# Designs tried in a protein design run: peptides against a protein of PDB entry 3HUF. Part 210

Target 1, 320 residues: chain A of PDB entry 3HUF
Amino acid sequence: MWIIEAEGDILKGKSRILFPGTYIVGRNVSDDSSHIQVISKSISKRHARFTILTPSEKDYFTGGPCEFEVKDLDTKFGTKVNEKVVGQNGDSYKEKDLKIQLGKCPFTINAYWRSMCIQFDNPEMLSQWASNLNLLGIPTGLRDSDATTHFVMNRQAGSSITVGTMYAFLKKTVIIDDSYLQYLSTVKESVIEDASLMPDALECFKNIIKNNDQFPSSPEDCINSLEGFSCAMLNTSSESHHLLELLGLRISTFMSLGDIDKELISKTDFVVLNNAVYDSEKISFPEGIFCLTIEQLWKIIIERNSRELISKEIERLKYA

## One batch from the design tools (peptide; made by RFdiffusion4, then SolubleMPNN)

Design b2_p26_6_s4 (from b2_p26_6, 8 letters changed)
Fold by OpenDDE base, seed 1:
Order: sequence, then structure tokens, then C-alpha cells
Structure b2_p26_6_s4 (fold): chain B 320 residues (1-320), chain A 26 residues (1-26)
Amino acid sequence: as target 1 above (320 residues)
Amino acid sequence: VYNLSKSLSEEEKEKIAKEENEKEKE
């Protein structure tokens, strides 16, 4: 989201979130959803127009800002952004930091991009929330991205957390839920006056972890917890592969269960399968092969003695 | 001539800007 602050008292010492939309900026406007009052004798009554576009798809992957358009409203002394005079037709900016000078005002408005990109695990939830979140200047998507800051967990009572949720957790992405999204939707009006009123997702995240036994206390409890072990994985998803890498596993990939030969078995401590393959093939697993699902692996890795548990299970199956 | 560019205090900059705008209203 865009946040504006200013030097001196020209913004009354307050920060403000600018959502996608159009704002008239000037001395003789009243702060509302479409106006920004700036308190300076050096600023025109109506000085500039700010237009913030909704996030692009590219912004979701890059964590880039919503496009920021500035137009001078035919003022005597013009408007500058980053020391450059704004063109007569206005200019558009994609920089994360903008110093906006209105006329001869010695104090600048500082606009900065607070990165927030929300990944959804569930396409139905994305469809429900994407429009509203985009109107907050928040890029949204389903695919994993290095720019993702938040991950929406689907609250299905009694269901195991998804691989996406597991991976998001280990990536140290802030996991949020629908309750937080609802809360975000309500603050839009209040944050016009004070950007500090923006709810912190960290409290939601802490509550999710604390109240759900499917999460360890910290990602650090699981990261590299299985260092020194090796697994074979069916080439199913990139997220699953990355998850296993974050556990510190050496990973061999195979395309079919038929590719699991004696050589692979000799180099592998266990085989990770997707649920469908595990459920279909569990009766046909060769003796001495430790096969498990990612969800079963997750149940082990969240335990404090995960290494011991895995070692015991490997031993049990080697001597059975 | 040591141009001591006295960094005008923010207050001095504001004062100058106020004075310039008052001259443009006349």
C-alpha cells in the first residue's frame, strides 16, 4: 500500500494510506476518501491530483507498487516528484519512494510503498477477496511468489493444513485467515486519517499458530530439522519440492513408482508421495520401503523429536 | 569568499516560502 508522510506539519504530523483511487491535493480541501489537505501557505487551494492505480499482475510477482500518477492542477509553481518537474499532462511513477514537492513549499510529501502481497491457497477465497484487496492496493494471487508477504489459510474445521500452508509457514510468510481479511475490509475509512490504524497481521498470525496444534511454535523449529536425511519424491509440485528442501532433505526425484529401484532405495531414507498415489499404492509398497505423504511427514516434523521419530520409523521398516 | 551555504533551517525555509507567496498575492 502507498503511505504518505510529510516533513513539518503540512500533513498535521500524520501518516495516511492512499488506496487506489483519485485524490485532489491542496490547501483548501478537506481530508476524505478523495482529498488530501496540505497545510501550507505555499500550496495552491487545489494543487495536484494523485491517482493510484490498482495492482497489476506483475506487481504480485515483483512486490512493486501500484502505479502512482501525479498531475499538477495548473499551479503557478508546479509540482515536482523526485526533484523533477511533473509534465503538463501528468507523469506516472513506479518507484517505491516518491518525494513530492508542491510548488515552493519547503516541506515535501514523502510517499513510500509498504509491500503487501497476499497469496491465496484456495481459488474460491481468491475469487471472493481479490477485488476488495486490489481496491486496497494489495496484489493477490494463487501462485507462489518471492514477493508474497501474507498467505491466506483456508479455515476448514478438522482438515489438515495444506502443503501450501506448510510451505508458506516455513518461508516465514505471515499466515492470515478470513477473519483478518474481514478486519482489513473494515479499516479502510479509519486509516484515511491515520495510517497507524492499519491492523497488524502479526497478531493474527500469532493467534493462528498458538491455537492450532498443526503448527510448530516457529518456522525455525522445522527448517533444516531433517538435515542429513535423504528422500525420494514423486515429481508432483514445486511447492512440495521446496518444502522438502527447507526441511534440509536431500531430494531425489522420480516420475513413477516403477523408477524406485534398489539403487534409489539404497540412497533414500524414505519416499514422499502425494495422497492420491499413497492411497492407491499403499497395499503394493515393497517391504522395507518407508513411504509417507507430505501430511504424514508434517506431523512428524512438528514434533520436537522429529529426527528420532523418523529414525525409528526407518529402522522399523528396514528390519521388518 | 567561503560560501558557507548555511543550510537554512526548516523554519527559515518555511519563512522564505511564506514571504514569497505573500508577494505573489499582491
Scores: peptide ipSAE 0.020, ipTM 0.482, DockQ to the pose 0.025
Fold by OpenDDE base, seed 4:
Structure b2_p26_6_s4 (fold): chain B 320 residues (1-320), chain A 26 residues (1-26)
Amino acid sequence: as target 1 above (320 residues)
Amino acid sequence: VYNLSKSLSEEEKEKIAKEENEKEKE
């Protein structure tokens, strides 16, 4: 989201979020959803127009800002952004930091980008919320991204958490739910005068973790918890691979269970499968190897004695 | 679901709707 602040009390000491939309900026406008009052005698009654675009798909992957357009409203002394005069037709900016000078005002408006990118685990939830979140200047998507700051947990009552949720947790992404998204949708007007009134996702996250026994107390409890073990992973998602890496596992990737020969069995502690492959291939599992699903692995790794539990299962199947 | 678009002008809504429709076609 774009946040503006200003020097010399020209914004009345307030910070403001600029959501996607158009803003008339000037001395003789009233603060509302489409106007920014700036208090200076050096500023025109209507001085500039700011237009914040909705996030692009690229912004979801890069954590880049919503495009910021600035147009001078035919003022005597113009408008500058980062010491450069704004062109007659307006200019667009993708820099994360903008110093906006209105006319000869000695104080600048400072715009800075606060990154917030929300990943969804469920395409139906993305479809439901994407438009509203884009109107907040929040990029959204389904795929893993290094720019992802928040992850929407798919709540199915009585189901195991998804691999996406597991990975998001270990990656230290803030896990949120539909209740937080609903809250975000209602605060747009309240944050106009005070950007600090933006709801804290950490409270939602704490409540999710506290009320769900499928989460460990912290990601640090699981990160590198299986260091020294080796696994084989069969044709799984990138998220599954990254999840296993975060556990400290040595990972071998295979295309088929048939690729696992006696030599590989001797070097591999266990095989990790998704549910579909586990259910379909259960009859064809190699003898003498421990095969489990990611969900079964997760149930083990959240235990305090995860290393001992894995060791016991490996031993049980080596001698069966 | 609160519709955040209610706080936008009709021109802004039309612009956003056009941009959303272009993104769904890529």
Scores: peptide ipSAE 0.000, ipTM 0.276, DockQ to the pose 0.031
Fold by OpenDDE base, seed 2:
Structure b2_p26_6_s4 (fold): chain B 320 residues (1-320), chain A 26 residues (1-26)
Amino acid sequence: as target 1 above (320 residues)
Amino acid sequence: VYNLSKSLSEEEKEKIAKEENEKEKE
């Protein structure tokens, strides 16, 4: 989201979030959803127009800012952005930091981009929330992205957490739920006056972890916890692969259970399967190898003695 | 058929945790 602050109390010492939309900026306007009052004798009654575009799909993957357009409203002394005079037809900016000078005002409006990108675990939740979040200037998507800051966990009572949730936790993404999204949707008007009224997602995250025994106390408890072990995995999910990498595993990939030969068994401590393959093929597993699901592996990893637990299971099957 | 639920009983987890705590005290 774009946040504006200003020097010399020209914004009354307040920070403001600018959502996608159009704003008239000037001395003689009242603060609302489409106006920004700037208190200076050197600023025109109506001085500039700011237009912030909705996020693009690319912004979800890059964490880049919503496009920021500035137009001078035919003022005597013009408008500058980053020491450059704004063109007669207006100019568009994709920089994360903008210093906006209105006329001869000695104080600048400082606009900065705070990255917030929300990943969803399922398409239904994305479909429900994407429009509202995009109107807040928040990129949304389903796919893994290095720019993601938040991950929406689907609350299903009594279900195991998904691989997406496990991976989001280990990569230190802030896990949130529908309650946080609902709260986020209500703040749009309140944050016009005070950007600090933006809800803290970390409180939501702490409550999720505290109330769910499927999470370890921290990602650090699991990261590299299985260093030195080797696994084989069906080449089906990038998130599953990245999850196993974060555990410190050496990973071999295979395309089918038939590709699990004596050579692969000799260099592998265990095989990780998806639930469907595990349930369907459990009768035909290769002899002398430990096979488990990611969810079963997760149940081991969240234990304090995870290395001993997995070692005992490997030993039992090598000598069986 | 390997059954993880049988091999990872709470009793076995407690036994391992006790064995680890005894090794840290030696």
Scores: peptide ipSAE 0.000, ipTM 0.242, DockQ to the pose 0.005; fails the geometry check
Fold by OpenDDE base, seed 5:
Structure b2_p26_6_s4 (fold): chain B 320 residues (1-320), chain A 26 residues (1-26)
Amino acid sequence: as target 1 above (320 residues)
Amino acid sequence: VYNLSKSLSEEEKEKIAKEENEKEKE
């Protein structure tokens, strides 16, 4: 989201979130959803127009800012952004930091981008929330992204957490739920005067972890906990691969269960399968190898003695 | 004697900026 602050008292000492939309900036406007009052005698009654666009799909992957357009409203002394005069037709900016000078005002408006990118675990929730979140200047998507700051967990009663949720947790993404999204949808009016009124996602995250026994106490309890073990997996999910890497596993990939030969078995401690393959192929598993699902592995890895538990299971099946 | 140029108060900066803006209107 874009946040503006100003030097001196020209913004009344307050920070403001700018959501996607159009704002008239000037001395003789009243603060509302479409106006920014700037208190200086050096600023025109109506000085500039700020237009913030909704996030692009690219912004979800890069963590880049919503496009920020500035137009001078035909003022005597013009408008500058980053020491450059704004063109007559207005200019567009994709920089994360903007110093906006209105005329000869000795104080600048500082706009900065706070990155917030929300990943969804399922397409249904994305479809429900994307429009509203985009109107808050929050890029949204389904695919894993290095720019992802938040992950929406879908709580289905009685289901295990998904691989996406497991991976989001281990990569230290802030996990949120629909309650946080509902709260975000209500903040537009309250944050006009004070950007600090944005809800803290970390509180939501702490509550999720505290109330769900499927999470370890911290990501650090699981990261590299299986160092020295080797696994094989079907080359089906990038998130599953990254999850297993974060556990410290050496990973081999195969295309079919028929590719699991004696050589692979000799180098592999266990095979990781998705639920569908595990359930369908359970009778055809190679002899002498431990096969499990990601969800079964997760149940082991969240235990304090995960290494001992896995070792016992490997031994049980090698000598059976 | 390095005269630490007294940082003009915000009011003094605004006054100077106003006076400069008035001079450029003439």
Scores: peptide ipSAE 0.020, ipTM 0.481, DockQ to the pose 0.045; fails the geometry check

Design b2_p26_7_s1 (from b2_p26_7, 7 letters changed)
Fold by OpenDDE base, seed 1:
Structure b2_p26_7_s1 (fold): chain B 320 residues (1-320), chain A 26 residues (1-26)
Amino acid sequence: as target 1 above (320 residues)
Amino acid sequence: NEENNADIFTEEEKEIIEKNEKLLKE
């Protein structure tokens, strides 16, 4: 989201979130969803127009800002952005920091991009929320991105957390739910005058972890917790691979259960399978190897004695 | 023609302007 602040209390000492939309900026306008009052005699009554575009798909992957357009409203002294005079037709900016000078005002408006990028685990939830979140200047998507700051978990009552949720947790992404998204939808009007009124997702995240026994206390409890163990996995998803890497596992990939030969068994402590393969092929598992699902592995990892638990299961199956 | 319409500034907003004008002269 774009946030504006200014020196010299020309914004009344307040920070403001600028959502996607158009704003008339000037001395003689009243603050509302489409106007920004600037308290200076050195600016025009209607001085500039700011237009913030909705997030692009690229912005989801880069964590880049919504495009910020500035147009001078034919003022005597013009408008500058980052010491450059705004062109007659307006200019567009993709920099994360903008110093906006209105006319001869000695105080600048500082616009800065606060990165918030929300990944969804469920396409139906994305479809439900993407429009509203994009109107808040929040990029949204389904795919993993290094720019993601938040992850919306799918709340299915009584279901295990998804691999996406597990991975998001280990990546230290703030996990949120639909309740937080609902809350975000209500604050849009209240944050016009005070950007600090934006709800803290960390509180939601803490509540999710506290109330769900499927989460460890911290990502650090799980990261590298299985260092020194080796697994084999079916080459199915990048997220599953990255999840296992974050656990500190040495990973071998295979294309089919038939590729699990004696050599692979000798070098591998256990085989990780997805639920579909596990359920379909459980009767055909190779002898002498421990096979489990990612969800079963996760249940072990969240335990404080995860290494001992895995070691016991490996031993049990090697000697069975 | 910037002068002629009455500024919508409150008294508090005028105080901000006056404070800033003083700070710039120092």
Scores: peptide ipSAE 0.333, ipTM 0.806, DockQ to the pose 0.389
Fold by OpenDDE base, seed 4:
Structure b2_p26_7_s1 (fold): chain B 320 residues (1-320), chain A 26 residues (1-26)
Amino acid sequence: as target 1 above (320 residues)
Amino acid sequence: NEENNADIFTEEEKEIIEKNEKLLKE
């Protein structure tokens, strides 16, 4: 989201979130959802127009800002952004930091981008929330991205957490739920005067973790917990691969269960499968190798003695 | 006249302006 602050208390010492939309900026406007009052004698009554665009799909992957357009409203002394005069037709900016000078005002408005990118675990939730979140200047998507800051957990009562949720937890994204999204949608007006009133997702996250026994106490408890072990997996999902890497596993990939030969078995402690393959192919598993699902692996990983548990399972199946 | 525009500001806003004018003279 874009946040503006200003020198010399020309914004009354307040920070403000600029959601996607249009703002008239000037001396003789009243602060509301479409106006920004600036307390200076050196600026025009209506000085500039700021337009924040909705996030692009690219912004979800890059963590880049929503496009910030500035137009001078035919003022005597113009408007500058990053020491450059705004063009007659207005200019658009993708820099994360903007120093905005209105006319001869010696104090500047500083706009900075706070990155918030929300990944969804399922397309239905994305479809439900994307429009509202985009109107908050929050990029949204389904695919894994290094720019993701938040992850929406799919809450199905009585189901195991998804691989996406597991990976989101280990990569230290803030896991949130629909309750947090609803809260974000309702507070849009309250953050106009004070950007600090933005809901803290960490509280939501803490509550999710506390109330769900499927999470370890911290990501650090699981990261590299299986260092020294080797696994093989089907080349099916990037998230699964990255999850196993974060566990410290040496990973071999194969294309089919038929590719699991004696050589691979000799180098591999266990095989990780998705649920569909595990359920369909359990009768055809190679002898002498421990096969498990990611969800079964996760249940072991969250235990304090995960290394001992895995070692016991490996031994049990080597001698079966 | 830029001077006659002081009447648009609240007393709180005028105080901000006065503080800023002092800061710029220092």
Scores: peptide ipSAE 0.337, ipTM 0.805, DockQ to the pose 0.319
Fold by OpenDDE base, seed 5:
Structure b2_p26_7_s1 (fold): chain B 320 residues (1-320), chain A 26 residues (1-26)
Amino acid sequence: as target 1 above (320 residues)
Amino acid sequence: NEENNADIFTEEEKEIIEKNEKLLKE
């Protein structure tokens, strides 16, 4: 989201979130959803127009800012952004930090981008929330992205957490739920006066972890917990691969169960399968190797004695 | 032209302006 603050209390010492939309900036305007009052004799009554665009798909993957357009409203002394005069037709900016000078005002408006990108675990939740979140200047998507700051967990009562949720947790993404999204959607008016009124997702995340026994106490409890073990997996999911890497596993990939030869078995402690393959192919599992799902692996990993549990299960199947 | 601009600001806003004018002269 874009946040503005200013030197010399020309914004009355307030920080403000700028959501996607158009703002008239000047001396003789009243602060509201479309106006920004600036307290200076050195600026025009109506000095500039700020226009913030909704997030692009690219912004979700890069964590880049919503496009920020500045137009001078034909003022005597113009408008500058990052020491450059704004062009007659206005200019657009994708920099994360903007120093905006209005006319001869000795104090600048500082605009900065606070990165917030929300990944969704399922397309239904994305479809429900994307429009509202985009109107808050928050990029949204389904695919894994290094720019993601938050992950929406789907609370289906009685279901195991998904691989996406497991991976989001281990990569230290803040896991949130629909309650946080609902709260976030209501703050649009209140944060005009004070950007600090933006809800902190950390409390929501702590509550999710505390109330769900499928989470360990911290990501650090699981990261590299299986260092020294080797696994093989079907080349089906990048998130699954990254999850297993974060556990410290050496990973071999295969395309079919028929590719699991004696050589692979000799180098592999266990095989990780998705639920569909595990359930359909149980009868055709190679002899002498431990096969499990990611969800079954996760149930072992969240235990304090995960290494001992896995070792016992590997031994049990090698001698069966 | 400067006088006609004073009537647009509240008393609180005028105090901000006066404070800033002092800070720029120091």
Scores: peptide ipSAE 0.335, ipTM 0.802, DockQ to the pose 0.311
Fold by OpenDDE base, seed 2:
Structure b2_p26_7_s1 (fold): chain B 320 residues (1-320), chain A 26 residues (1-26)
Amino acid sequence: as target 1 above (320 residues)
Amino acid sequence: NEENNADIFTEEEKEIIEKNEKLLKE
C-alpha cells in the first residue's frame, strides 16, 4: 500500500495510507476518502490530483507498487515528482519512492510503497476476499510467490495443516486467518487519519501458533533439521519440493513407485509420498525403505528429537 | 490577496504556517 508523509508538518505530522482511488490535493480541501489537505500558503486551493490504480496480477509476483498517477490542476507553479515537472496530461509512476513538490512549497510530500501480498491456500477464500483486498491496494493470489508477505490459513477444526501452510511457515511468511482479513476490512476509514492503525499481522500469527500444536515454536527449529539425509519424492508439487529443500534434504524425484530401483534405494534414506499414493500402494512399497507422507514427516519434524526419530525408523526398515 | 488566504486556515493550521515561515528564515 502507499503511505504518504510530509516535511514541515504540512500534513499535520500525520502519516496517511492511500488506497486505490482518486484524491484531490490542495490547501482548501477537507481530509476524507477523496481529499488530502496540505497546510501551506504556497500551494493552490486545489493543486493536484493523485490517482492510485488497483494492483495488477504482475504486482502479486513482483511486490511492485500500485501505479501512482499525478496530475497538476492547471496551477501557476505546477507540480514536480522526483525533481521532474509533471506533464500537462499527468504522469504515471511505478517507483517505490516519490518526492512530490506542490508549486513553490519548500516542504515535500514523500510517498513510499509498503509491500503487502496475500497468498491464499484455497480458491474459495480467494474468491471471497480478493475484491476487498484489491481495493486496499493488496495483491492476492493462489500460487507461490517470492513477493508474498502473508498467507491465509484455512481453519478446519481437527484437520492437519496443508503442505501450503507448512511451506508458508518455513519460508517465514506471516500466517493469518479470516479474523485478520475481517479486521483489515474495517480499518479503511480509520487509517485515513493515522496509518499506524493498520493491524499488526504478527499478533494474529502468534495467536495461531500458540493455539495450534501442529506448529513448532519457530521456522528455525525445522530449517535444515534433516541436513545430511536423502529422500525420494513423486514429482507432484513445487511447494512440496521447496518444503523438503528447506528441511536440508537431498532430493531425488521419480514419476512412479516402479521407478524406485535398487540404485535409488541405496542412495535414499526414505521416500515421501502423497496421501493418495501412500494409501493405495501400502502393500507394494519397496522392501528395505521407509515410506511416509509429507504430513507424517511434518509430525516428526516438529518434535525436538526429529533426527533421532527418523534415524530409528530408517534403521528399523533397512535391517528388517 | 494575502489577507483573503488567512481566513481558510484554523488557528492550529496558522500556527503550523507561522512555525514553518520562521524555520525558513533561520
Scores: peptide ipSAE 0.337, ipTM 0.802, DockQ to the pose 0.300

